# Peptides against a protein of PDB entry 3KDP, part 9

Target 1, 230 residues: chain A of PDB entry 3KDP
Amino acid sequence: PFLIFIIANIPLPLGTVTILCIDLGTDMVPAISLAYEQAESDIMKRQPRNPKTDKLVNEQLISMAYGQIGMIQALGGFFTYFVILAENGFLPIHLLGLRVNWDDRWINDVEDSYGQQWTYEQRKIVEFTCHTPFFVTIVVVQWADLVICKTRRNSVFQQGMKNKILIFGLFEETALAAFLSYCPGMGVALRMYPLKPTWWFCAFPYSLLIFVYDEVRKLIIRRRPGGWVE

## One batch from the design tools (peptide; aimed at target 1 I165)

Design b1_p10_8_s1 (made by RFdiffusion4, then SolubleMPNN; from b1_p10_8, 8 letters changed)
Fold by OpenDDE base, seed 3:
Structure b1_p10_8_s1 (fold): chain B 230 residues (1-230), chain A 10 residues (1-10)
Amino acid sequence: as target 1 above (230 residues)
Amino acid sequence: DVLKKIAELA
């Protein structure tokens, strides 16, 4: 989010505090829960990792985590961001380069895509209104991300949902996200204004896309072991 | 208090 904020000069999509809430809040228990996942049925058919040659974090993992899933997650967040700003009169094309004027507190006549003028305070309200739905969007897509991380090769349907700690993690991160989004004072403390309940559903297509994409990937791996997809 | 400090830095 911050990279696109700088490169495209758009209004800040996700605040620093909200990023910290993701990294230190919602993601911790889910990440720890993966340590308790049951081994895949074929684990004993795989050769042991050579600690001298095989990295724990390899190019494949980086490509999957950042290059594929992370990009889909980012797209989901930005989709939510653009929809909210469009509903408030700022079409995506109009946001390009707008940051300079958007963040200038002395400019109180920034026009939206429809010619409506926005004061600095009004613009900041809209910006902070985007932070919470973006945050929630990330949590919703993380549901799918966590579930797909249960296995490397097996389908989730083959592995099952037996990890109670993972299930707890999904509820915990969702409850924490709801708390951070709706607790009184969070607008001042975290710059997280309350969101309409409908915004929780905005990420669902992307969450489903992540899930389906990974299941298809795993299916290909199972059918063609040693392929370029693996 | 930690959240307050983080909010002040953000």
Scores: peptide ipSAE 0.012, ipTM 0.532, DockQ to the pose 0.029
OpenDDE base, seeds 1, 2, 4, 5: peptide ipSAE 0.009, 0.008, 0.010, 0.010; ipTM 0.537, 0.496, 0.552, 0.523; seeds 2, 5 fail the geometry check

Design b1_p10_8_s2 (made by RFdiffusion4, then SolubleMPNN; from b1_p10_8, 7 letters changed)
Fold by OpenDDE base, seed 1:
Structure b1_p10_8_s2 (fold): chain B 230 residues (1-230), chain A 10 residues (1-10)
Amino acid sequence: as target 1 above (230 residues)
Amino acid sequence: KVLEVIEELS
């Protein structure tokens, strides 16, 4: 998010406070929950791994998988950001290079894609309104991420939702997201303005995409053990 | 639209 903010010179899509809420609030319990996930049912049927070859390959593949998931999460957040701004008159192409004027408090006539002028205060309200749904989008995408991270090879349908801590983590992060999104004063305290409940659904395609991606990945791994997709 | 949402929810 921050790299795109710098490179594209777009208005800030995700604030520092929202990042902290993700890292410390929503990611912590889920990450801990993964440590308590039950072993895959097929692990006990696998031949002993070669500790020299399989460890290195697995680390690279895990890194790639997490990198890809993280990229999809970021894309989901940015999608939500662009949709909100577009609904407020700022088309994605118009946002490119707009940051300098957007962040200038002395410019009160920044035009949107339709020629409507926006004051600094109005722009900041829109910006901070984007922070919340970006955050929520990450949380919704994290649902899929947490579920898929339960297993390396087995389908979620095979492994099931046995980890109660994971389920608790999903509820906790969702409750936190709802609290931060709808509790009075969050706009002042956290620069997170309330969002319409409909914006929660903006992330669902990306959550589904991650889920489908991982299920397909796992299916390929099951069909081709030792492949590069692991 | 965003301003309207804020006015309703804030």
Scores: peptide ipSAE 0.017, ipTM 0.537, DockQ to the pose 0.020
OpenDDE base, seeds 2, 3, 4, 5: peptide ipSAE 0.014, 0.008, 0.007, 0.015; ipTM 0.434, 0.390, 0.381, 0.538; seed 2 fails the geometry check

Design b1_p10_8_s3 (made by RFdiffusion4, then SolubleMPNN; from b1_p10_8, 6 letters changed)
Fold by OpenDDE base, seed 4:
Structure b1_p10_8_s3 (fold): chain B 230 residues (1-230), chain A 10 residues (1-10)
Amino acid sequence: as target 1 above (230 residues)
Amino acid sequence: KVLEIIEKLS
């Protein structure tokens, strides 16, 4: 999100506080929960990893995490961002290069895509209105991400939801998202304005996409061990 | 510490 903010010069899609809430709040407990995930049913049938050749973090893992799943997550967030801004009169094409004028407090006549003028305060309200749904979108997408990370090879349906700590993590991140989204004063304190409940559903297609993508990937791995998809 | 960070960012 931040890279696109810089490169495209768009209004800030996700605030620093929301990023911290993701990194420290919503991601930490789920990540820890993965340490307690039960071994895959076939793990004992696999040869031990060679510690000299087989890195824990390899290029494939990085590619999957950042190149594939991370990109889908980012797309989900940006989709929500663009939808909100479009509903407020700012079409995606109009946002390109708008940051400079958007963030200038002395410009009170920034025009939207329909010629409506927006004061600085009004623009910041819209910006902060984007932060919460973007955050929630990330959380909803993280549900799928966390679930798919339970296993490397087995389907989630094969592995099941046996990790109570993971389940707790899902509830925790959801509860945190709800708290940050609906607690009074969050708009002032965290620049996270409350969102309509309908915005929770905006990310669902992306969560589903991640889930389906990973299940298909795992299916291919199971059918073709040692393939390029591993 | 998190609260302090939040306060600085608010």
Scores: peptide ipSAE 0.008, ipTM 0.421, DockQ to the pose 0.031
OpenDDE base, seeds 1, 2, 3, 5: peptide ipSAE 0.000, 0.014, 0.008, 0.013; ipTM 0.304, 0.442, 0.476, 0.496; seeds 2, 3, 5 fail the geometry check

Design b1_p10_8_s4 (made by RFdiffusion4, then SolubleMPNN; from b1_p10_8, 7 letters changed)
Fold by OpenDDE base, seed 5:
Structure b1_p10_8_s4 (fold): chain B 230 residues (1-230), chain A 10 residues (1-10)
Amino acid sequence: as target 1 above (230 residues)
Amino acid sequence: NVLEIIEKLA
């Protein structure tokens, strides 16, 4: 979010406080839950890692985490961001370079794509109205991320959903996201304004995409061992 | 409460 914010000079899509709520709030319990996942059925059929040559964090893991899954997450968040701003009169092309005037409290006549003028207060309300749905979008996509992390090779359908701590984590992060979004005073405390319930569904296609993508990847690995995808 | 917020936003 911050890279695009700086490069494209768009209004801030996700606040620092909101990012901290993800990293320290919604992600911790789900991440810890993976330690309690049952081993895959074929684990003893795999060759052991060579401690001298094979790193735990390798190029493949980085590519999967940042280059593939992380990019799909970001796309989901930005999709929600652009839709909200477009519904409020700011088309994506108009947002490029707008940050300088957007963040200036003394400019109260910033025009949208249709010539409507926006005060500083009105602009900040719209901006913070984007932060919460972006946050919720990340949480919804994280459902898929957590589920696909249950296995390295086997399908999630083969592994099942027997990890009760992981299931608890999914409910916990969702409940926390709802709390942060709708609890009175969160607009003042965290700059998280409440969102329409319909915005929770905006991320569902991306969550499904991640799940399908990973299942297809795992299927390819099972059918073609030793390929570049593994 | 949450319900009032939802009604206001709907």
Scores: peptide ipSAE 0.011, ipTM 0.425, DockQ to the pose 0.024
OpenDDE base, seeds 1, 2, 3, 4: peptide ipSAE 0.023, 0.009, 0.011, 0.016; ipTM 0.495, 0.456, 0.530, 0.513; seeds 1, 4 fail the geometry check

## One batch from the design tools (peptide; aimed at target 1 C183 P197)

Design b1_p11_1 (made by RFdiffusion4)
Pose (drawn by RFdiffusion4):
Structure b1_p11_1 (pose): chain A 230 residues (1-230), chain P 11 residues (1-11)
Amino acid sequence: as target 1 above (230 residues)
Amino acid sequence: STFTDSVVSLL
């Protein structure tokens, strides 16, 4: 978001104070939750790891959290900022520029994609209404995430969901977001504004994509253990 | 919209 905010001089989809709600808020518990994860094989049947090679964090990992499942999480995150605005007027393209004027506190008269003129606080209350559900489609995608950052070789149907804590992290993470968006206050405190029903289910095809993609990875590997995918 | 107003009112 902050990257395109510079590219397409677009209204900032995800705000800063909004970001310290992911890893400090919704994300904390779900992550703590993996640490409670049983194995995937006789670990005490493999040679000991080797401090020089095979590190904790590596190429093959960052190539995943950033290069892959990371992007698919954003394509789903933007897609609903693109919906929050068009279902409110600003059909996408009439966005490729606004910021310069948009962020102006004096230019209370700005054309949308129909003619309607918006003030400042009038359209910002939509910009923050744009954060509030980017902050969701992010939590929504993190369901499909918190469930494939669960195993690294076993299909979820080979390992199952016996993690009666990780599941809590879900119910929490999600509901926390709703409370962070409906309590009389989170708006005037966090630029968090209530959402309309249709609004939550945006990232859904995307969560389910992240899900399906990861499952198919693991399969390949298990079919071809020395092959390219692994 | 009615659902959102109901949730906000509940809270």

Design b1_p11_1_s1 (made by RFdiffusion4, then SolubleMPNN; from b1_p11_1, 9 letters changed)
Fold by OpenDDE base, seed 4:
Structure b1_p11_1_s1 (fold): chain B 230 residues (1-230), chain A 11 residues (1-11)
Amino acid sequence: as target 1 above (230 residues)
Amino acid sequence: DEEMEALVAAL
């Protein structure tokens, strides 16, 4: 999000507070829950990792996490962001380079794609209106991410949802997301304005995409052990 | 706000 904010000079898609809420709030319990995941059924059939040669975090893991899943997550968030801004009169093409004028408090006549002028305060309301749905979009996508992270090779359907701590994590992150989204005063305290319940569904296609993508990946790994997809 | 922005700018 922040890289695109800088490169494309668009209004801030996701606030710093919302990023912290993701990194420290919604992600921690789910991440910890993975430590309690049951071993895959074939783990004892695999050779132990060589601690001298096999990095715990390898290029393949980074490529998968940041290059694939992370990109899909980012796309989901940006989709939500662009939809909200478009609903408020700012088409995606008009957002390019708009940041400078958007963030200038002295410019009170920033035009949208339809020639409507927006005051600084109005623009910030729209920006903060984007932050919450973007955040919620990330949480909804993280449901899929967490679920796919349960296993390296086995399908989620093979592994099942037996990890009670993971289930708790999913509820916790969802409850936290709902709290941050709907608790009175969050707009003032965290610049997270309440979102329409319909925005929760905006991320579902991306969550599904992640899930399907990973299940297909795992299927390929199971069918072709030692392939480039591993 | 400024401290948070500074903290995030440092990140």
Scores: peptide ipSAE 0.015, ipTM 0.463, DockQ to the pose 0.026
OpenDDE base, seeds 1, 2, 3, 5: peptide ipSAE 0.010, 0.010, 0.011, 0.008; ipTM 0.445, 0.398, 0.397, 0.492

Design b1_p11_1_s2 (made by RFdiffusion4, then SolubleMPNN; from b1_p11_1, 9 letters changed)
Fold by OpenDDE base, seed 5:
Structure b1_p11_1_s2 (fold): chain B 230 residues (1-230), chain A 11 residues (1-11)
Amino acid sequence: as target 1 above (230 residues)
Amino acid sequence: DELTQALLASL
């Protein structure tokens, strides 16, 4: 998110506070819950990893986590960001290079794509209105990410949803996201303005995409052991 | 500065 903010000079898509709410708030309990996940049914049939030759974190894992799943998450967040700004009169093409004027508190006549003028205060309200749905989009996509992390090779349908701590984590992160989004005073305290309930659904296609993508990946690994996907 | 805000936003 921040790299695109610098390169494209667009208004800030995700604030520091919202990132802290993800890293320290919504993701912590779900991540801990994975420690309580049951072992995959075939784990005892696999050869032990060679600790001298096989790295725990390899190029394939980095490519999957950051290069594939992380990119889909980022695309989901940016999709929500561009839709909200477009609904407020700022089309994606108009946002390119707009950051300099957007962040200048002395410019009170920034025009949108339709020729409407926006004061600094109005622009910051719209920016912070984007941060909350971006945050919620990440939480909704993280539902799929957490579920796919239950297994490395087996389908989630083979593993099942028996981990009660993981289920609790999904409810906790969702409840925390709702609290941060809708509690009175969060706009002033955290710059998180309330979002329309419909914005929760904007991430669902991306969440489904992550889930389907990982299930297909795991299916390929099961059918073709020793491929480049493993 | 913008860089510090950037780094904080990248955490």
Scores: peptide ipSAE 0.014, ipTM 0.505, DockQ to the pose 0.026
OpenDDE base, seeds 1, 2, 3, 4: peptide ipSAE 0.007, 0.009, 0.014, 0.013; ipTM 0.422, 0.469, 0.524, 0.502; seeds 1, 3, 4 fail the geometry check

Design b1_p11_1_s3 (made by RFdiffusion4, then SolubleMPNN; from b1_p11_1, 9 letters changed)
Fold by OpenDDE base, seed 4:
Structure b1_p11_1_s3 (fold): chain B 230 residues (1-230), chain A 11 residues (1-11)
Amino acid sequence: as target 1 above (230 residues)
Amino acid sequence: DELMEALVAAL
């Protein structure tokens, strides 16, 4: 999010507080829950990792995490962001380079794509209105991310949902997201304005895409061991 | 608000 904010000079898609809520709130319990995941059924058939040659974090993991899944997550968030701004009169093309004028407190006549003028306060309301749905979008795609992280090779359907701590994590992150989104005063305290319940569904296609993508990847790995997809 | 803006500006 922040890289595109800088490069494209668009209004801030995700606030620092919302980022902290992701990194310290919604992601921690789910991440910890993975430590309690049952070993894959074939784990004892695999050679142990050589700690001298095999990195825990390798290029494949980075490519998968940041290059594939992380990009889909980012696309989901940005999709939600662009939809919200478009519904408020700011088409995606108009957002390019708008940051400078958007963040200027002295400019109270920023025009949207339809020629409507927006005061600084109105623009900030719209910006903060984007932060919560973007955050919720990340949580929804993280459901898929967490579920796919249960296994390296086996399908989630083969592994099953037996990890009670992971299930708890999914409920916790969802409950936290709902709390942060709908608790009175969060708009003032965290600049997280309440979202319409419909915004939760904006991420579902991307969550499904992540899930399907990883299941297909795992299927390919199972069918072609030692392939480039590993 | 100012602290948050300063944090955002520092980031």
Scores: peptide ipSAE 0.019, ipTM 0.523, DockQ to the pose 0.028
OpenDDE base, seeds 1, 2, 3, 5: peptide ipSAE 0.008, 0.009, 0.016, 0.009; ipTM 0.398, 0.447, 0.517, 0.382; seeds 1, 5 fail the geometry check

Design b1_p11_1_s4 (made by RFdiffusion4, then SolubleMPNN; from b1_p11_1, 9 letters changed)
Fold by OpenDDE base, seed 5:
Structure b1_p11_1_s4 (fold): chain B 230 residues (1-230), chain A 11 residues (1-11)
Amino acid sequence: as target 1 above (230 residues)
Amino acid sequence: DEVMEELVKKL
């Protein structure tokens, strides 16, 4: 999000405070919960790792976690961001290069895609209204990320949802996201303005996409061991 | 704060 903000010079899609809420708030309990996941049922059928050559965290795992899944997360967040701004008169093409004028408090006549003028205060309200849905989108996508991280090869349906700490983590991160989004005073304290409940559903297609993608990947690995998908 | 609340209600 921050890289696209710099490169495209668009209004800030995700604030630093919201990033901290993700990294320190919503991700901590879920990440710890993975330490309590049961071993996969087929673990004894796999070749032993060579401790001299095989890394515990390999480039392929990093590429999967941060490259592919992280890209889908970012796309989900940006989709929500662009939809909100478009509903308020700012089409995606008009946002390119707009940051300089958007962030200038002395410019109170910034035009939208329809020629409507926006004051600095109005623009900042719309911007901060985007931060909360972007944050919530990340949390909803993280549901799928956490679930797919339970296994490397087995389907989630084969592994099941037996890790009670992981289930607790999913509820905790969701409850925290709801608290940060709707608790009175969060707009002042964290610049997280409340969002319509319908915006929670905007992320569901991306969460489903991640889940389906990973299940298909794991299916291919099971059918073709040693392939490029593993 | 009031203007903010009104705008948030319209969004």
Scores: peptide ipSAE 0.019, ipTM 0.563, DockQ to the pose 0.085
OpenDDE base, seeds 1, 2, 3, 4: peptide ipSAE 0.014, 0.000, 0.010, 0.008; ipTM 0.503, 0.243, 0.319, 0.452; seed 2 fails the geometry check

Design b1_p11_2 (made by RFdiffusion4)
Pose (drawn by RFdiffusion4):
Structure b1_p11_2 (pose): chain A 230 residues (1-230), chain P 11 residues (1-11)
Amino acid sequence: as target 1 above (230 residues)
Amino acid sequence: FFSHIFNNFFS
């Protein structure tokens, strides 16, 4: 978001104070939760790891959290900022520029895609209404994430969901977001504004894509263990 | 409190 905020002079989809709600808020518990994960094989049957090679974090990993499941998380995150605004007037393209004027506190008269003229706090209360559910489609995608960052070889149907804590992280992560968006206060404190029902289910095809994509990876590997995918 | 949430949610 902060990257395109420079590219397409677009209204900032995801705000800063909004970000210290992911890893400090919703994300904390779900992550702590993997540490409770049983194995995937006789680990005490493999030679010991090797401090030089096979590191904790590596090429093949960053090529995944950043190069892959990371992008698909954003395509889903933007897609609803694109919906929050068009279902409110600003049909996408009439956005490719606004910021310069948009962020102006004096230009209270700005054309949308119909003619309607918005003030400042009038449209910002939609910009922050834009954060509030980018901050969701992010938590929504992190369901499909917290469930495939669960295993690294086994299908979820080979390993199952016996992690009676990781599941809590879900119920928490999700509900925390709702409370962070409906309590009389989060708006005037965090630029968090209540959401309309239709609004939550945006990232859903995307969460389910992240999900399906990761499952098919693992399969390949298990079919071709020396092959390219692994 | 929950009436307020459901009023805003279904507004």

Design b1_p11_2_s1 (made by RFdiffusion4, then SolubleMPNN; from b1_p11_2, 10 letters changed)
Fold by OpenDDE base, seed 2:
Structure b1_p11_2_s1 (fold): chain B 230 residues (1-230), chain A 11 residues (1-11)
Amino acid sequence: as target 1 above (230 residues)
Amino acid sequence: LLELALKLYYS
């Protein structure tokens, strides 16, 4: 999000506080829960990795985590961001280069895509209105990410949802996201303005995409062992 | 964390 903010000079899509809430709040318990996941049924049938040649974190894992899944997550967040701004009169093309004027407190007549003028205060309200839905979007796509991380090869349907700590983590991160989004005073304290309940659904297509993508990947690995997809 | 670090660096 911040890279696109710099490159495209768009209004800030995700605040520093919201990033901290993701990294230190919503992701901690889910990440810890993976340590308690049951071993895959076939794990003992696999050859051990060679510690000299096989890195624990390889390029394929990095590509999956950051390059593929991370990009889908980012797209989900930006989709929500662009929808909110478009509903407020700022079409995606109009946002390009707008940051300089957007962040200038002395400019109180920034025009939207329809010629409506926006004061600095009004612009900051809509900006902070984007931060919370972006945050929630990340949490929703993280549900899928956490679930697919249960296994490397087996389908989630083969593994099942037996990890009670992981289930607790999913509820905890969701409850925390709801708390941060709707608790009175969060708009003042964290600049996280409350979101309409409908914004929770904006991420669902992306969450489904992540899940389907990884299940297809795992299916290919199971059918063609030793392929480039592994 | 990377995005936070970048933001702090440019702030």
Scores: peptide ipSAE 0.030, ipTM 0.623, DockQ to the pose 0.025
OpenDDE base, seeds 1, 3, 4, 5: peptide ipSAE 0.027, 0.021, 0.020, 0.024; ipTM 0.624, 0.679, 0.676, 0.624

Design b1_p11_2_s2 (made by RFdiffusion4, then SolubleMPNN; from b1_p11_2, 11 letters changed)
Fold by OpenDDE base, seed 3:
Structure b1_p11_2_s2 (fold): chain B 230 residues (1-230), chain A 11 residues (1-11)
Amino acid sequence: as target 1 above (230 residues)
Amino acid sequence: LAAQAAALLYA
């Protein structure tokens, strides 16, 4: 979010506080739950890691986390952001370079794509209205991410959903996201304005895409061991 | 997940 905010000079898509709520709030229990995942059926067919040569965080993990899954998650978040702003009169192309005027409290006549003028206060309401749905979008795509992280090679359908702590984590992160989104005072405390229930569904295509993408990747790995996809 | 969270900080 911040890179695109800086590069494209768009209104802030996700607030710092909302990012902290993701990193320290919703993602903690899910991350811990992975430590309790059952070993894959083929684990004893793999050679042990060499602690001197094999890194825990390798290029493959970085490529998956940042280069593939993280990019799809970011696209999901930005899709939600652009849809909300478009529904409020700001088309995506109009947002490019708009930050300078958007964040200027002395400019009260910023025009949207339809010629409607927006005061500073109105613009900040719309900005903070985007933060909560972006946050929720991340939680929804994290459902798929957590599920795909259960295994490296086996399908989730082969592994099953036997990890009760992981299932609890999915409910916990969702409940926490709902609490942070709808609890009175969160707009003042966290700049998280309440979202319409429909915004929860905006990320579902991306969550499904993440899941399908990883299942296809794992299928390819199983069919072609030692391929470039592994 | 921590790596993804970090990616979200920078995205």
Scores: peptide ipSAE 0.017, ipTM 0.591, DockQ to the pose 0.029; fails the geometry check
OpenDDE base, seeds 1, 2, 4, 5: peptide ipSAE 0.016, 0.013, 0.017, 0.016; ipTM 0.595, 0.514, 0.593, 0.588; seeds 1, 2, 4, 5 fail the geometry check

Design b1_p11_2_s3 (made by RFdiffusion4, then SolubleMPNN; from b1_p11_2, 10 letters changed)
Fold by OpenDDE base, seed 3:
Structure b1_p11_2_s3 (fold): chain B 230 residues (1-230), chain A 11 residues (1-11)
Amino acid sequence: as target 1 above (230 residues)
Amino acid sequence: LLELALKLFYE
């Protein structure tokens, strides 16, 4: 999100405080829960890792985490961001280069795509109105990410949902997201304004896409062991 | 964490 903010000079899609709420809030319990996941049924059929040649973090893991799943998550968040700004009169093309004037407190006549003028206060309300749905979008796609991370090769349907700590993590991150989104004073404290309940559903296609993508990947790995997809 | 690091670098 922040990389595109720098390159495209668009209004800030996700605030620093909101990023901290993801990394230190919603992701902590889910990440810890993976340590309690049951071993895959085939783990004892695999040779032990060679500590001299095999890295714990390899190119395949980086490609999967940042290059594939992380990019789909970012795309989902940006989709929500662009939809909200378009509904408020700012088309995606108009946002390119707008940051400089958008963040200037002394410019109170920034025009949208339809010629409507926006004060600094109005623009910041719209910006902070985007931060909460972007955050919620990330939480919803993280449901799928956490579920697919249960296994490396086996389908989630083969592994099952027996990890009670993981189920608790999914509940906790959702409850925390709802709390941060709707609790009075969060707009002042965290710059997270309340969102319409409908925005929770905007991420569902992306969450489903992540899940289907990983299940297809795992299916390919099971059918063609040692392939480039592994 | 990467996004946070980038944010801290450019502020």
Scores: peptide ipSAE 0.025, ipTM 0.708, DockQ to the pose 0.024
OpenDDE base, seeds 1, 2, 4, 5: peptide ipSAE 0.013, 0.020, 0.016, 0.014; ipTM 0.560, 0.600, 0.636, 0.595; seed 4 fails the geometry check

Design b1_p11_2_s4 (made by RFdiffusion4, then SolubleMPNN; from b1_p11_2, 9 letters changed)
Fold by OpenDDE base, seed 2:
Structure b1_p11_2_s4 (fold): chain B 230 residues (1-230), chain A 11 residues (1-11)
Amino acid sequence: as target 1 above (230 residues)
Amino acid sequence: ALELALALFYS
């Protein structure tokens, strides 16, 4: 998200504090929970890893985590961001390069896509209104991300949801997201304004997409062992 | 982590 902010010079889609809340708040317990995941049923049929040559984190894992799943997560967040700004009169194309004037407190006549002028205060309200839904969108897509990370090859349906710590992590991150979104004073403390309940559903298609994509990937791996998808 | 690092750098 921040890379696009720099390159495209758009209004800030996600605040620094909000990013911190994702990295250290919502993701910590879920990430730890993966250490308690049961081994896949076929793990004993695999050859042992050579610790000198085989990395725990390989190119395929990096590609999946950062290149594919990470991009889908970012797209989900940006979709929410663009929808909110469009509802407020700022179409996606109009946002390109707008940051310079958007962040200038002395410019109080920034025009939207429909010629309406926006004061600095009004613009910042809209910007901070985007931060909370973006954050919640990330949490919702992380549900799917965490679940797919349970296995490398087996379907989640084959593995099951037996990891109680992971289940707890899903509830914890959701509860924390609700707390950060709706607790009084969060607008001042975190620059996160309360979101309408409808924004929680904006991420659901992307969460489903992540889940389906990974299940299809795993299905291909099971049918064609040693393929490039593994 | 990378996003956070960048955000902190530009803040």
Scores: peptide ipSAE 0.184, ipTM 0.829, DockQ to the pose 0.026
OpenDDE base, seeds 1, 3, 4, 5: peptide ipSAE 0.026, 0.177, 0.028, 0.164; ipTM 0.676, 0.831, 0.712, 0.829

